# Peptides against a protein of PDB entry 7Q4I, part 234

Target 1, 281 residues: chain A of PDB entry 7Q4I
Amino acid sequence: HENSTIAERLYSEVRVLCWIMTNPSNHQKKARHVKRTWGKRCNKLIFMSSAKDDELDAVALPVGEGRNNLWGKTKEAYKYIYEHHINDADWFLKADDDTYTIVENMRYMLYPYSPETPVYFGCKFKPYVKQGYMSGGAGYVLSREAVRRFVVEALPNPKLCKSDNSGAEDVEIGKCLQNVNVLAGDSRDSNGRGRFFPFVPEHHLIPSHTDKKFWYWQYIFYKTDEGLDCCSDNAISFHYVSPNQMYVLDYLIYHLRPYGIINTPDALPNKLAVGELMPEI

## One batch from the design tools (peptide; made by RFdiffusion4, then SolubleMPNN)

Design b2_p30_2_s1 (from b2_p30_2, 17 letters changed)
Fold by OpenDDE base, seed 5:
Structure b2_p30_2_s1 (fold): chain B 281 residues (1-281), chain A 30 residues (1-30)
Amino acid sequence: as target 1 above (281 residues)
Amino acid sequence: EELEKLLEEANKRPPTDEEIEEIIELEKKL
């Protein structure tokens, strides 16, 4: 029997709305498996699509499909969230339908922060945006205040936020958020290990899996290692997770236990004031 | 050879999801 008391507390105190980027062709193939695995651990789960699906809880956004519309879909998704769900959560996670998220670890990271702090977290990349931006595939989480600023202050102003639906959605939201003084947070743990990952665990855990010329090493904002030191023990997300791998991860993380090993959680950090961030590592 | 080409392209820029899916599938066949 597991003691979930702290996790239950965080579920109540650190409310997360997860919105999943999907499309009608992936409702059954991918999105359904998110709903059946990690998505059930969100306080609210919404699938953002171009077609409504009541079984999935998918919303039809007024956007077309395809990669060139991802930014449009992201804008409409956050507008929808702001209009209908801004008070349903404290934090608002974007993930893809092939992103796997350990929501408890995200709540742990977010716990000290105020939802009224204009901040967002994810896998921080350094190009295009001065403060950095969060990788779209790894998923990124906005505070309630960040969503408010994005929707109310940034989106209506073409000088602050791109009006067209084209472009890399993660870069474009990163630009918009910077322009309204939403801070790109540091999601690393106390050991400097990453928590949000734009690839599957294998790609991060296996040394020399990629060439040193791999774009990722040029994009990553913080220095990171390969191998076992790549990833926090409290890692939050991985990308390019197949539907089958989602069930494997669910089993490995939530069911498989080495007998006789008990993990004692670290103490919760102190709460930060509004506008305060954790010290840089 | 096909995998090597895909990896080379993937190394130059963020790959598309489709490209990564293809890479993953090819890696599983090796």
Scores: peptide ipSAE 0.049, ipTM 0.680, DockQ to the pose 0.335
Fold by OpenDDE base, seed 4:
Structure b2_p30_2_s1 (fold): chain B 281 residues (1-281), chain A 30 residues (1-30)
Amino acid sequence: as target 1 above (281 residues)
Amino acid sequence: EELEKLLEEANKRPPTDEEIEEIIELEKKL
């Protein structure tokens, strides 16, 4: 009885390639569960690893494993995407193998934007990068033009993009993207509520769940509230989602319905011109 | 830089509140 016509339209008009940061030890433990849940709603799903896995559709990137090589893996992942898949999608999502993403909500956010606009979205953090950078764990999505600029303009230039594979991958890509004038977009909804979250829903939804000194409050680019007002009704991502919780979220979001309540989708916004952004809230 | 080292460590694991405070203080000095 569910009408998915608008979601199907957006699936066609807002094509998303999702690449998942993983490693061989997590192929079965984590990545497989992404593939079985939210990852199936991507237009294309690729797992970026150091080893090939044909069951998972994992790509072996020419990088070492370890947290200190995540930046190297990110660079190689986007090089791979640019070489093989740049025309397969309009938007290119990085997520971790413990990130959960509501892809339909991401398509809704992205709908007005041209993929030729040099922009990327995620949970914006304020340190290190003047315009901000997007949290790696919450996942971040680049436009096709952003990928092009990153791979073609930034990566080949050591002055624009760190050649070494060390450092925080999200900070480093944020620096590179800023240096090629890729804009750090505002992913908040019309009420100023966030859409990308670097933690599980519980950590955001429960007031005073975290200490006031918790780094997140110091790092978040935009002021945010706790409780139910923390999060958009069109939230896109959560991090530190266990494999079991991915299935729970899939059930709660896509299957469980309160009888007699029908969600009416908001009207789609007007499409923006190339280079145009939605007004910040 | 000390900041770069802290950022590298932050890539390995979620930073502690103390580590973030240190990062913020270092950033203010730059």
Scores: peptide ipSAE 0.039, ipTM 0.575, DockQ to the pose 0.082
Fold by OpenDDE base, seed 1:
Structure b2_p30_2_s1 (fold): chain B 281 residues (1-281), chain A 30 residues (1-30)
Amino acid sequence: as target 1 above (281 residues)
Amino acid sequence: EELEKLLEEANKRPPTDEEIEEIIELEKKL
């Protein structure tokens, strides 16, 4: 009974490969629940691990496990994508195995952009990187050209990209991308509301949940508010989402409807030229 | 009291995933 015509169009025109950061201990505990919920709405879904799992569709990357190796795993994941999957999609999303993503809202945000534009999107943070960098936990999406520049131009050059596997993966990829002129895009909606979130909805939606001294308020690149005004009606991602909460979110977003209320989608914007960005808000 | 202490520590720097998971679990018990 639902009219999905626009969503189906965007599924075809804005192809997204989602790769999920996981490990063998989380294949059954977390990653399988991504596959059973929001991950099924990606055009392609790949789990990046240290062990192969044919049921999950997990790839064994040539890296060790642990937080100190996340940057190494991110580098190898994008190398793998470039070698095997660069033509399978237009956009390439990194997410964690506890990130929830509304893929249709991401396609809506990405629709005007050319995949040949060197750009990436996410929850932008201001420290360490002049143009900002995207939070690892909220997930971030690279254009096809951004992936090409990262793998072909940045990774082979230790002056442009850190050769060691240590460090904060989101900061390190942010430095590498800046060094090859990949732009840190603005993911906010037309009202200036954020779309990528590094915490669960509850932490963003409830006013005064955190002290104003909380690091997040110092790290966020753009001004943000608390409460219902924190978040776009077309929000894309939340982090620290438990496996059970993924199913709840799937139900609330895709199944639960208030009777007699019809949501009319906004018109699609005009497509941008290669290298063109949306105006900053 | 345990939650308050974890929140105070989390305010000083970006918390680890483990620290945030612990915070979320403690918040659910309140």
Scores: peptide ipSAE 0.057, ipTM 0.695, DockQ to the pose 0.342
Fold by OpenDDE base, seed 2:
Structure b2_p30_2_s1 (fold): chain B 281 residues (1-281), chain A 30 residues (1-30)
Amino acid sequence: as target 1 above (281 residues)
Amino acid sequence: EELEKLLEEANKRPPTDEEIEEIIELEKKL
């Protein structure tokens, strides 16, 4: 006995295309498990690879493998999406094949925003990009207008977007997006808690799990706490999630229920005008 | 010693996937 009426409404009104960064060696090891877990909750799911796989729905991008080609894959992935899928969704999520995403929570965050607003969301980092950039591993989501600006305005201009395929993909897309006035949104909840996480839940939930000198504390754009206050009750993503952990998370989030506890969802916020953002928290 | 160096480097900046894999492999051997 479950009431999914609001989630079903958001599934239709906040359409998400998820593209997964993968490679041929990970099709069976990792990507398949994304498809069998959280990826099935996307409106469209595409695996971006260097080899085609019809069972996985993987696309062969014209790029090599390895970390030095991730930026190349990201550029070609969004070109492919723009050419073939720009009208299939309102929002376009990049995730890794070891990222876990609660798509319903992402739809809730995105609901007030217009897809025609040039905005993107994720775990915001402060270095290298003035407005910040979104962590690649935590996953980041572009509006339809952000994809348009990226592909049509940024990519063709070497002064706005790096033509080479080298570099940190998340930093490079962040630079490109800033140069075409795509806004780096605030993904925090109304309590100031994060929604996109570049690590597994355990690393965020357990206080003092990391040293204060850990790079993450220097990279985060917004101050965050450790422990239960680290993470929104409507958290969206976690990174470094093993295939086995994906099935555990699917069970814990979608199947396991504490008997006698009823969660009533908050009312949806008012929709924003095109170009309008939620107030800073 | 190798693991300690890798962990120190991993603390300075986001590690590469290769660096993470190497850390995991070294941790399994210890």
Scores: peptide ipSAE 0.153, ipTM 0.746, DockQ to the pose 0.349

Design b2_p30_2_s2 (from b2_p30_2, 18 letters changed)
Fold by OpenDDE base, seed 1:
Structure b2_p30_2_s2 (fold): chain B 281 residues (1-281), chain A 30 residues (1-30)
Amino acid sequence: as target 1 above (281 residues)
Amino acid sequence: SELEKLLEEANKRPPTGEEIKKIEELLKKE
């Protein structure tokens, strides 16, 4: 038997709404596997699509499908959340239908922060946005105040937020959020290790002969090491996770245990006041 | 598919103008 008392406490105190970006062609192929694995650990799970699916709990947003509509879908998703669900959670995660998330590790990272602090977290990239922006594939999480500012202050103003639906959605939301003074937080652990990853675990954990010219090394906001030191023991997300790999990860993380090894959780940090951030590492 | 791979890569980072054009071309063929 596992002692989940602290995880249960965090489930109640750090409420997370997860919205999954998907499309009708992926409802059965990908999205249903999110619902059957890590998505069940969210306080609320919503699939954002162009078609309704009552079995999946998919919402039909008033947008078309395709690469050029991802930014449009993100805008409409957050409008929908603000209108219907802004009080249902404290934090609002965007993920793709091939992102895997350890929600308990996200709650641990978010615990000290007030949801009234205008902040968001993810895999921070440095180009295009002065404070940085969060990679779309790794998933990113907004505070309730960040969602409010995005929907109420940024989206209605073409000078603050792009009205056109084209462009890289993660860059565009990053620009909008910066323009309304939502802070791009540092999601690294106390050892400076990353928690949100835009690739599968294999690509981060195995020192790839990645050419130093690989775009990722130019995009990362914080320097990271390759190999086992790349990743926090409390990692939050990985991208490009196949449906089969989601079930494998669920088994490895939540079921498989080495007999005789007991992990003791670190003490929870003190809660921060509204507007306060953790000190830079 | 080639399109799926390009879309996947494009979700990792902002796509280049050339990558966007290629994605758009492939989407028009579907």
Scores: peptide ipSAE 0.019, ipTM 0.578, DockQ to the pose 0.151; fails the geometry check
Fold by OpenDDE base, seed 5:
Structure b2_p30_2_s2 (fold): chain B 281 residues (1-281), chain A 30 residues (1-30)
Amino acid sequence: as target 1 above (281 residues)
Amino acid sequence: SELEKLLEEANKRPPTGEEIKKIEELLKKE
């Protein structure tokens, strides 16, 4: 028997709306597998598409398909969330239909923060945006206030936020958020280990898997290592997770247990005041 | 733009050496 009392508490206190970026061609191929795995652990799950799908709970956003429309889709997705769902959650996660998320670990990270703090979290990259931006593939989570500022203050102002739908989606939202003083938070754990990952676990966990000249090492905002020290024990997300791998991860994380090993959760940190961030590591 | 597309892809997956070169080239032109 499993004791999930603290997870249930966090489910209630740290409400997460997950929106999944998808397209009609991926509704059955990818998105439905998110819904059947980690997406069911969100307080609310919405699939943002260009076509409605009642079985999937997909929303048809007024955007075209294609990579050149990802920024447009993100803008419309957050507009839709703000209009219909801003009070349904405290935190708003963007993920791709091939992102896997351990929502409980995200709630643990978010617990001390006020949703009224203008902050967002993810895998922070250093280029293009002074404070950094969150990698699109790893998924990123906005506070309610961050969503409000993005939709109400940034999007309507072409000087603050790119009006056209072109550009790197994650960079563009990063610019917009910076321009409205939404803080790019530090998602690392107390040991300085990352929680959001733009690749599959294998790419992070295996030492020397990538060359030191690999772009990722130039893009990461915080220094990180490969191997077992790469990743928090409370890791939140991985990207490029196939549908089959989602079920494997669900099994490994939520079902498979080594007999006789009992995990004791760390104590919850103190809650932060509005506008306060965790201290630097 | 072509650069924006390449950057978007680069943020999602490791770019190939050719893609990196192309990004660098395009950045120099801006």
Scores: peptide ipSAE 0.020, ipTM 0.529, DockQ to the pose 0.089
Fold by OpenDDE base, seed 2:
Structure b2_p30_2_s2 (fold): chain B 281 residues (1-281), chain A 30 residues (1-30)
Amino acid sequence: as target 1 above (281 residues)
Amino acid sequence: SELEKLLEEANKRPPTGEEIKKIEELLKKE
């Protein structure tokens, strides 16, 4: 028997709507496995696609399929959320159908922040956007106010937000959000370790797994160490997670326990005022 | 196609500004 009292409290106080980027060809192959694993821990779970699927609870967005339409899907997804679901949650997570998310760890990170603070979190990259932008694959989470500003202030203005559906989805939303003064938050833990990861755990945890010239080291906004110090004990997301690996991760994180080791949660931080951020580490 | 290759590469890593421009140019031709 586990004591989940604090997790239950955070489930109620830090409401997360998760929308999953998918397509009709991946409904059965990938998206359903998100629904059967980590997606069930979201307060609301919606699959954004080009075709409706009642079993999956997928929405047909008015966009075509293809890798060149990801930015179009993101714009339409947030428009849909704003119109139908803006009050159903406090925070709005974008993830891919091969992203795995520990939602409880996300709620822990988000707890001190007001949903009315114009902020978003993820794996921050430094190129193209002055304040940085969040990696699309690692998933990124917008506050309610960030969604409002994106949909109401940014999207209708071609000078603030790209009207075309082309471009890198994560870069384009990052530009739009910056232009409406949505802050790119720091998602690192108190030890300076990352929480959102654009790769599987193995790629981050194994020292010297990648060449020093690997693009990732040039893109990361914050310096990260290799090995076990790379990743927070309260990590939030990983990308390129296969459907089978989602079930493995669910087992390892939520079921497998070393007998005799009890983890006591840290105390919750104080809540921040509207517009206030945690101090940078 | 050249576009498909660029899009595939863009999924493996964030595209460069030059790659983005090339993708945009190719998309306009379709």
Scores: peptide ipSAE 0.019, ipTM 0.527, DockQ to the pose 0.113
Fold by OpenDDE base, seed 3:
Structure b2_p30_2_s2 (fold): chain B 281 residues (1-281), chain A 30 residues (1-30)
Amino acid sequence: as target 1 above (281 residues)
Amino acid sequence: SELEKLLEEANKRPPTGEEIKKIEELLKKE
């Protein structure tokens, strides 16, 4: 028996639309498992593809498939959201079909912020964009105002936003958002621990000297520790999560409990004014 | 192919600006 009163409150007050980047070949292999696990905890869940799938609730965007079309798909996805769903949520999460998200932890992070604040959150990387950009794989969440600025102000202007569909999707949206004064927020918790992760939990929790870890430390905007101290107790996302691992994570996070350990949630912080950010650590 | 190799590498880590440019050039030839 669980007390979900606070989670239910946040579900109502911090509405999140999740859109999932996918393709027709992954509808059954990956995207379906997002829908069956963490995606059901979004206020609205949409799969952005190149083909319609009524069972999945997938939208056919007017883009081709492949790595070279990811930026094009992101632009069309947010255009679609703005046209059809801008008032259906307060926050708009992009995730991949192999991203796992703890939506309640994201709502907790977002609670103090106004959706009218031009801000977005994720795993912040430092290269290419002066204020930083959010890693595409970790997923990133835009405020309603950020979506408005992106679609209405940035996309129509080739000087502000790349018209070509090529390039690194996360870098390109980061450039566009910076150009319309959408702030790259700090998603770290009060202890300075990260919440959005571009890899599986294993790769963050276990120290590794792989080349992959090497570039990550060069890209990460905020310095973080390795091992168990790498990650917030209120972590939000992980990437490269297999379909099977999604079910394992769902079980571990939402069902498995150590008997006799009762967690009391921290009090919610005060809400910020429009345009105000949490103090940087 | 050269393009396939670059795309594979780009999926493993964030690509560099030079890698992106090369990918774009190769895509224009297809």
Scores: peptide ipSAE 0.012, ipTM 0.506, DockQ to the pose 0.097

Design b2_p30_2_s3 (from b2_p30_2, 14 letters changed)
Fold by OpenDDE base, seed 5:
Structure b2_p30_2_s3 (fold): chain B 281 residues (1-281), chain A 30 residues (1-30)
Amino acid sequence: as target 1 above (281 residues)
Amino acid sequence: SELEKLLEEMNKRPPTDEEIKKADELLKKL
């Protein structure tokens, strides 16, 4: 028997729409495995593609395929969400079809924040954008107000948001969001440990897995360590997760239990006012 | 393929605009 009462409460109070960046070639190969694993724990799950797939619940966005269209696809995805789904959730997660997300941990992080606060969270990178931007691969989550500002204020203005579809998707949305005063939040836990990860758990958990000159250490906005101190016990996302690894992670996180160990959740923090962020750590 | 290799490299770090453009050119040839 499992007690999910708090998780069920957060499912109702912290509504998350997850949109998955995919393409027609990955509908069966990758996206369906998101739908069969962690995507089931979203309040709403939408696959953003260039082709419709009724089995997957994929939307055909008016964009071409290719990496040069990722920014275009992100713009159209958020337009679609704003038009059809802005009231279906409080928070709007972008993830890739090889991102794995522990949605309960995301709800826990988001719980104190108002969805009317113009904020977004993810793995914060420091280059190109003064306040930082969120790594595309780790996934990033916008508040409802952030989506509104992005779609209504940023996208229609070429001075605020890049009108063409070229460029790094995560950098470009980061620029647009900064230009409409959407805050790049701190997703770290109270111990200063990251929650959104642009790689698989192994790459973060194993000390010295990467060279100190690895780009990630230059890009990361907050100081982070490797090993067991790399990652929050309430980690939210990992990237480059294969379809098989998604099922493994689902098993390890939601089914495998060490007998006799009871995890007592921390108390929920107080809710913040609109526009208020958590204190610096 | 050249495209597959480029895509793999682009996944190892944030891609440059030049790499994105090259990938697009290669994709158009498929």
Scores: peptide ipSAE 0.024, ipTM 0.527, DockQ to the pose 0.066; fails the geometry check
Fold by OpenDDE base, seed 1:
Formats: structure tokens, C-alpha cells, sequence
Structure b2_p30_2_s3 (fold): chain B 281 residues (1-281), chain A 30 residues (1-30)
């Protein structure tokens, strides 16, 4: 029998609302498979779309479809969350309908932090935003206070947050959050290994002869290595995960066990005060 | 090929969702 006691404790103490960026054409093709796999481990799961779907639990946001509207959809999604769900969770994850997330590993990372700390986490990129911004595809998680500041302080002010719906969604939210003093946290583990990944596991784990000119190496905020040392043993997310790969990952992570190998979880860190961050590594 | 050119562009900066969708469509035709 699996001992889930610590995971159950973290499920209650580190409440996560997951919202999934999707569109009507992907409800059945992609979003449904998120709901049937990793999304069921969120405390609350909402699909943000342009059309309502009662089977999926999809919300029709007042936005158009297409890439030029992703920033508009993100703004409306967080407005909707703030209005209806701000007290339903402590942390608020954005993911795409092809992002896979190990929610227990995210709760472990978030455990020491206060949800009243203005902070957000993800795969940190260095361009365009002084403190960095979090990759949209890898998914990013805001504290409750970060959501409050974004919706109440940033969005109403065109000097702090872009009013237009155009632009790179992840860059634009990163600018807005910086302008209201929401901190771009460090999501790396104690060994300096990344936890949020903007690609599939294969692309991170296999040393690809990626040309040193590959944009990722210029964008990544923290130096990372290729191969098995690229990734935390407590990795949180991967992007470009197909529906079939989501079921494979669910099986490999939650069901497949090597007989006679028992993993002992690390001790939980001490809780931080409001506004306190973990030391940089 | 159109796919090779698209992949080269996708390697210069974070790909847009349209580029990814187009790449997937082109890959399915191979």
C-alpha cells in the first residue's frame, strides 16, 4: 500500500487552483486529457476558453481566439479567478492544455512560502523583464497576494500593465507583476536543478546537439546543464506533452514502481514569514 | 522544406502557438 500521508497533508495546507489555457477546438482533443490525468490532483481545476463546456468545466471568457489574444485571455482569466475563486486556493497555476504538471512536487516547492507573499514561480527567463519572467508554456504559479496585486493594482493602470490584448502573454504578465513588486521566485531545487520545463522530458534529458545558438540557452535565467543533471528529482512541469504522453507519464510517475525500492521523502523546510524568500542557491 | 524552414524559425525564439500548430500539421503530412 502506498503511504500518501504527507501528500494528503500538503493537499490541505498548500491549496492549488489550476487554470488551463484552452480553446473550443482543443476541449476534446487536449483539455479533456488534462482533466483525466494531472488536473485531477489540483484542489480546483478550471478550463479558460472562449466557449462554455459543462462536461469539461470550461469558462467562456469575453475574448477572441487566436495567438494575438493570449494576453487578453490571461488578463480575463485572472479577473475571473479574483472575482469568483480568490479564496478557493492559496496558489494559482496557469498551464497550457499540453502542459503536464506533477502537482505534489509543486506543493513541496510552495510549502515554505506564505500565500500572502507577493511571489510567483515557473521557468524563469531573463530577456525583456529586469527580474525575469516565467515561461508561459512551462506553466507559472502566483500566490494569492500576487493575483490580488495583478488584478487590483496592475490591470487597471495602463502605465503598469498593457491594456491591449496583443503581445507575448508571459512577457506581458511578467512586466505587470514586476511593476507591482511581485517577485520572480527561484523554482530550482537545493541542488540548483530546474523544476519547470518549457519542453518535453526527452528534450531536456537527452543531450541534444542543440546549437549553442538555440534561443533557450540565451533566454534561461539560471545556468542549466543538459542530460540527467538538467532536472530536479522533484520536477514540476513539462510542455508540448501530447494527450497520449500524459497517460504514459501518469502511469510512470504514479503507478509504475521498481519492487524493493522505497523513496524516503526529504524533510519539509521551515515555513517562511510573509515577504520572506528562500535563499538563492 | 517548409517544415525545415519553420523549425529553423522556431529555434531562433520561443515559437508561437500558430507556428507549433503548423509544425504539427506539416509533420503529420510526412
Amino acid sequence: as target 1 above (281 residues)
Amino acid sequence: SELEKLLEEMNKRPPTDEEIKKADELLKKL
Scores: peptide ipSAE 0.029, ipTM 0.574, DockQ to the pose 0.259; fails the geometry check
Fold by OpenDDE base, seed 2:
Structure b2_p30_2_s3 (fold): chain B 281 residues (1-281), chain A 30 residues (1-30)
Amino acid sequence: as target 1 above (281 residues)
Amino acid sequence: SELEKLLEEMNKRPPTDEEIKKADELLKKL
């Protein structure tokens, strides 16, 4: 028997709406596996698509398909959330249909923050946006206030937010959010280890897996190490996770246990005031 | 297709503005 009392408390106190970016061709191939694995641990789970799917609980957004429409989907998804679901959660996670998320670890990171603080978290990249932006594939989470500012203040103003649907969705939302003073938070743990990852665990955990010239090292906002010190023990997300690997990760994280090893959770930090961030690491 | 190859390349890393522009141009021709 496991003691989940703290996780249950955080499930109630740190409510997360997860929206999954998908398309009709991936409803059965990818999205359903999110629903059957980590997505069930969200307080609300919505699939954002171009076609409705009642079995999946997918919403048909008024956008076309293709990579050039990802920014359009992101805008329409957050408009839909703001109109229908802004009070259903405190935090609003965007993930892809090949992102895996440990929602309990995300709640732990978010616990001290007010949802009325204009902040968002993810894997922070440094190019294009002065404060940085969050990698689209790793998933990123907006506070309720960040969603409000994005939809109400940024989207209606072409000077603050790109009106067309073209562009890298993660860069474009990052620009919009910066322009309405939504802060790009630091998602690292107290040891300076990352929590959101734009690749599978293997790519981060294996030293010298990539060349030093690999784009990732030029994009990452914070200095990161390779190997076991790359990743927080409370890591939140990984990208490029196949449907089969989602079930493997679900088993490894939630079922497989080394007998005789008991993990005692750290104490929760103090709650921050509205507009306050955690101290720099 | 040229578009499919470009989209695959764009998935390997954050796309450049040039790649995005080219993809948009190719899509308009379809």
Scores: peptide ipSAE 0.024, ipTM 0.563, DockQ to the pose 0.097
Fold by OpenDDE base, seed 3:
Structure b2_p30_2_s3 (fold): chain B 281 residues (1-281), chain A 30 residues (1-30)
Amino acid sequence: as target 1 above (281 residues)
Amino acid sequence: SELEKLLEEMNKRPPTDEEIKKADELLKKL
């Protein structure tokens, strides 16, 4: 029998709405596998698409089809969330239909923060945005206040947010959020290890898998090492996870246990005041 | 090949959606 008491507490106290970026061609191929694996651990799960799908619970956003409209989808997704779901959660995760997320680890990271703090978390990149921005593929999570500022203050102002639907969605939302004083948080654990990853576990965990000239090392905001020390024991997300790999990860994380090894969870940190961040490491 | 050159470029920086689309089109022709 697993003791889920702390996880159940965090499920209630740190409510997460997950929205999944998808398209009609991926509803059956990818998105349904998110729903059948990690997405079931969100307090609310919504698939944002260009077409409605009642089996998937997909929303048809008023956006054109095509990969060149990701920024348009992100804007409309957060408008939809703000209009219909802003009180259904405290935190609002964007993920792709090939992102895998350990929602309990995300709740643990978010626990000390007020949802009224204008903050968002993810894999922080340093280019284009002074405070950094969060990688779109790794997924990123906004506080309720961050969503409010984005939708109410940033989106209506073309000086604060790009009105055109072109551009890298993660960079564009990062610019918008900076312009309304939403803070780009530090998602690293107390040991300085990352929690959000823009690639599969294999690419992060295997030393020397990538050349030192690989763009990722120039884009990461915080210095990180390769190998087993790359990643927090409380890692939150991985990207480019195939449907089959989602089921493998779900089994490895939630079912497979080494006999005789009992992990005692760390004590929950103290809650921060509104506007307060964890100290920089 | 055109595909190999595109893939090399896509590895130097985050690929654009246009580059990904073009790569997918080239892969379908193989």
Scores: peptide ipSAE 0.047, ipTM 0.654, DockQ to the pose 0.192

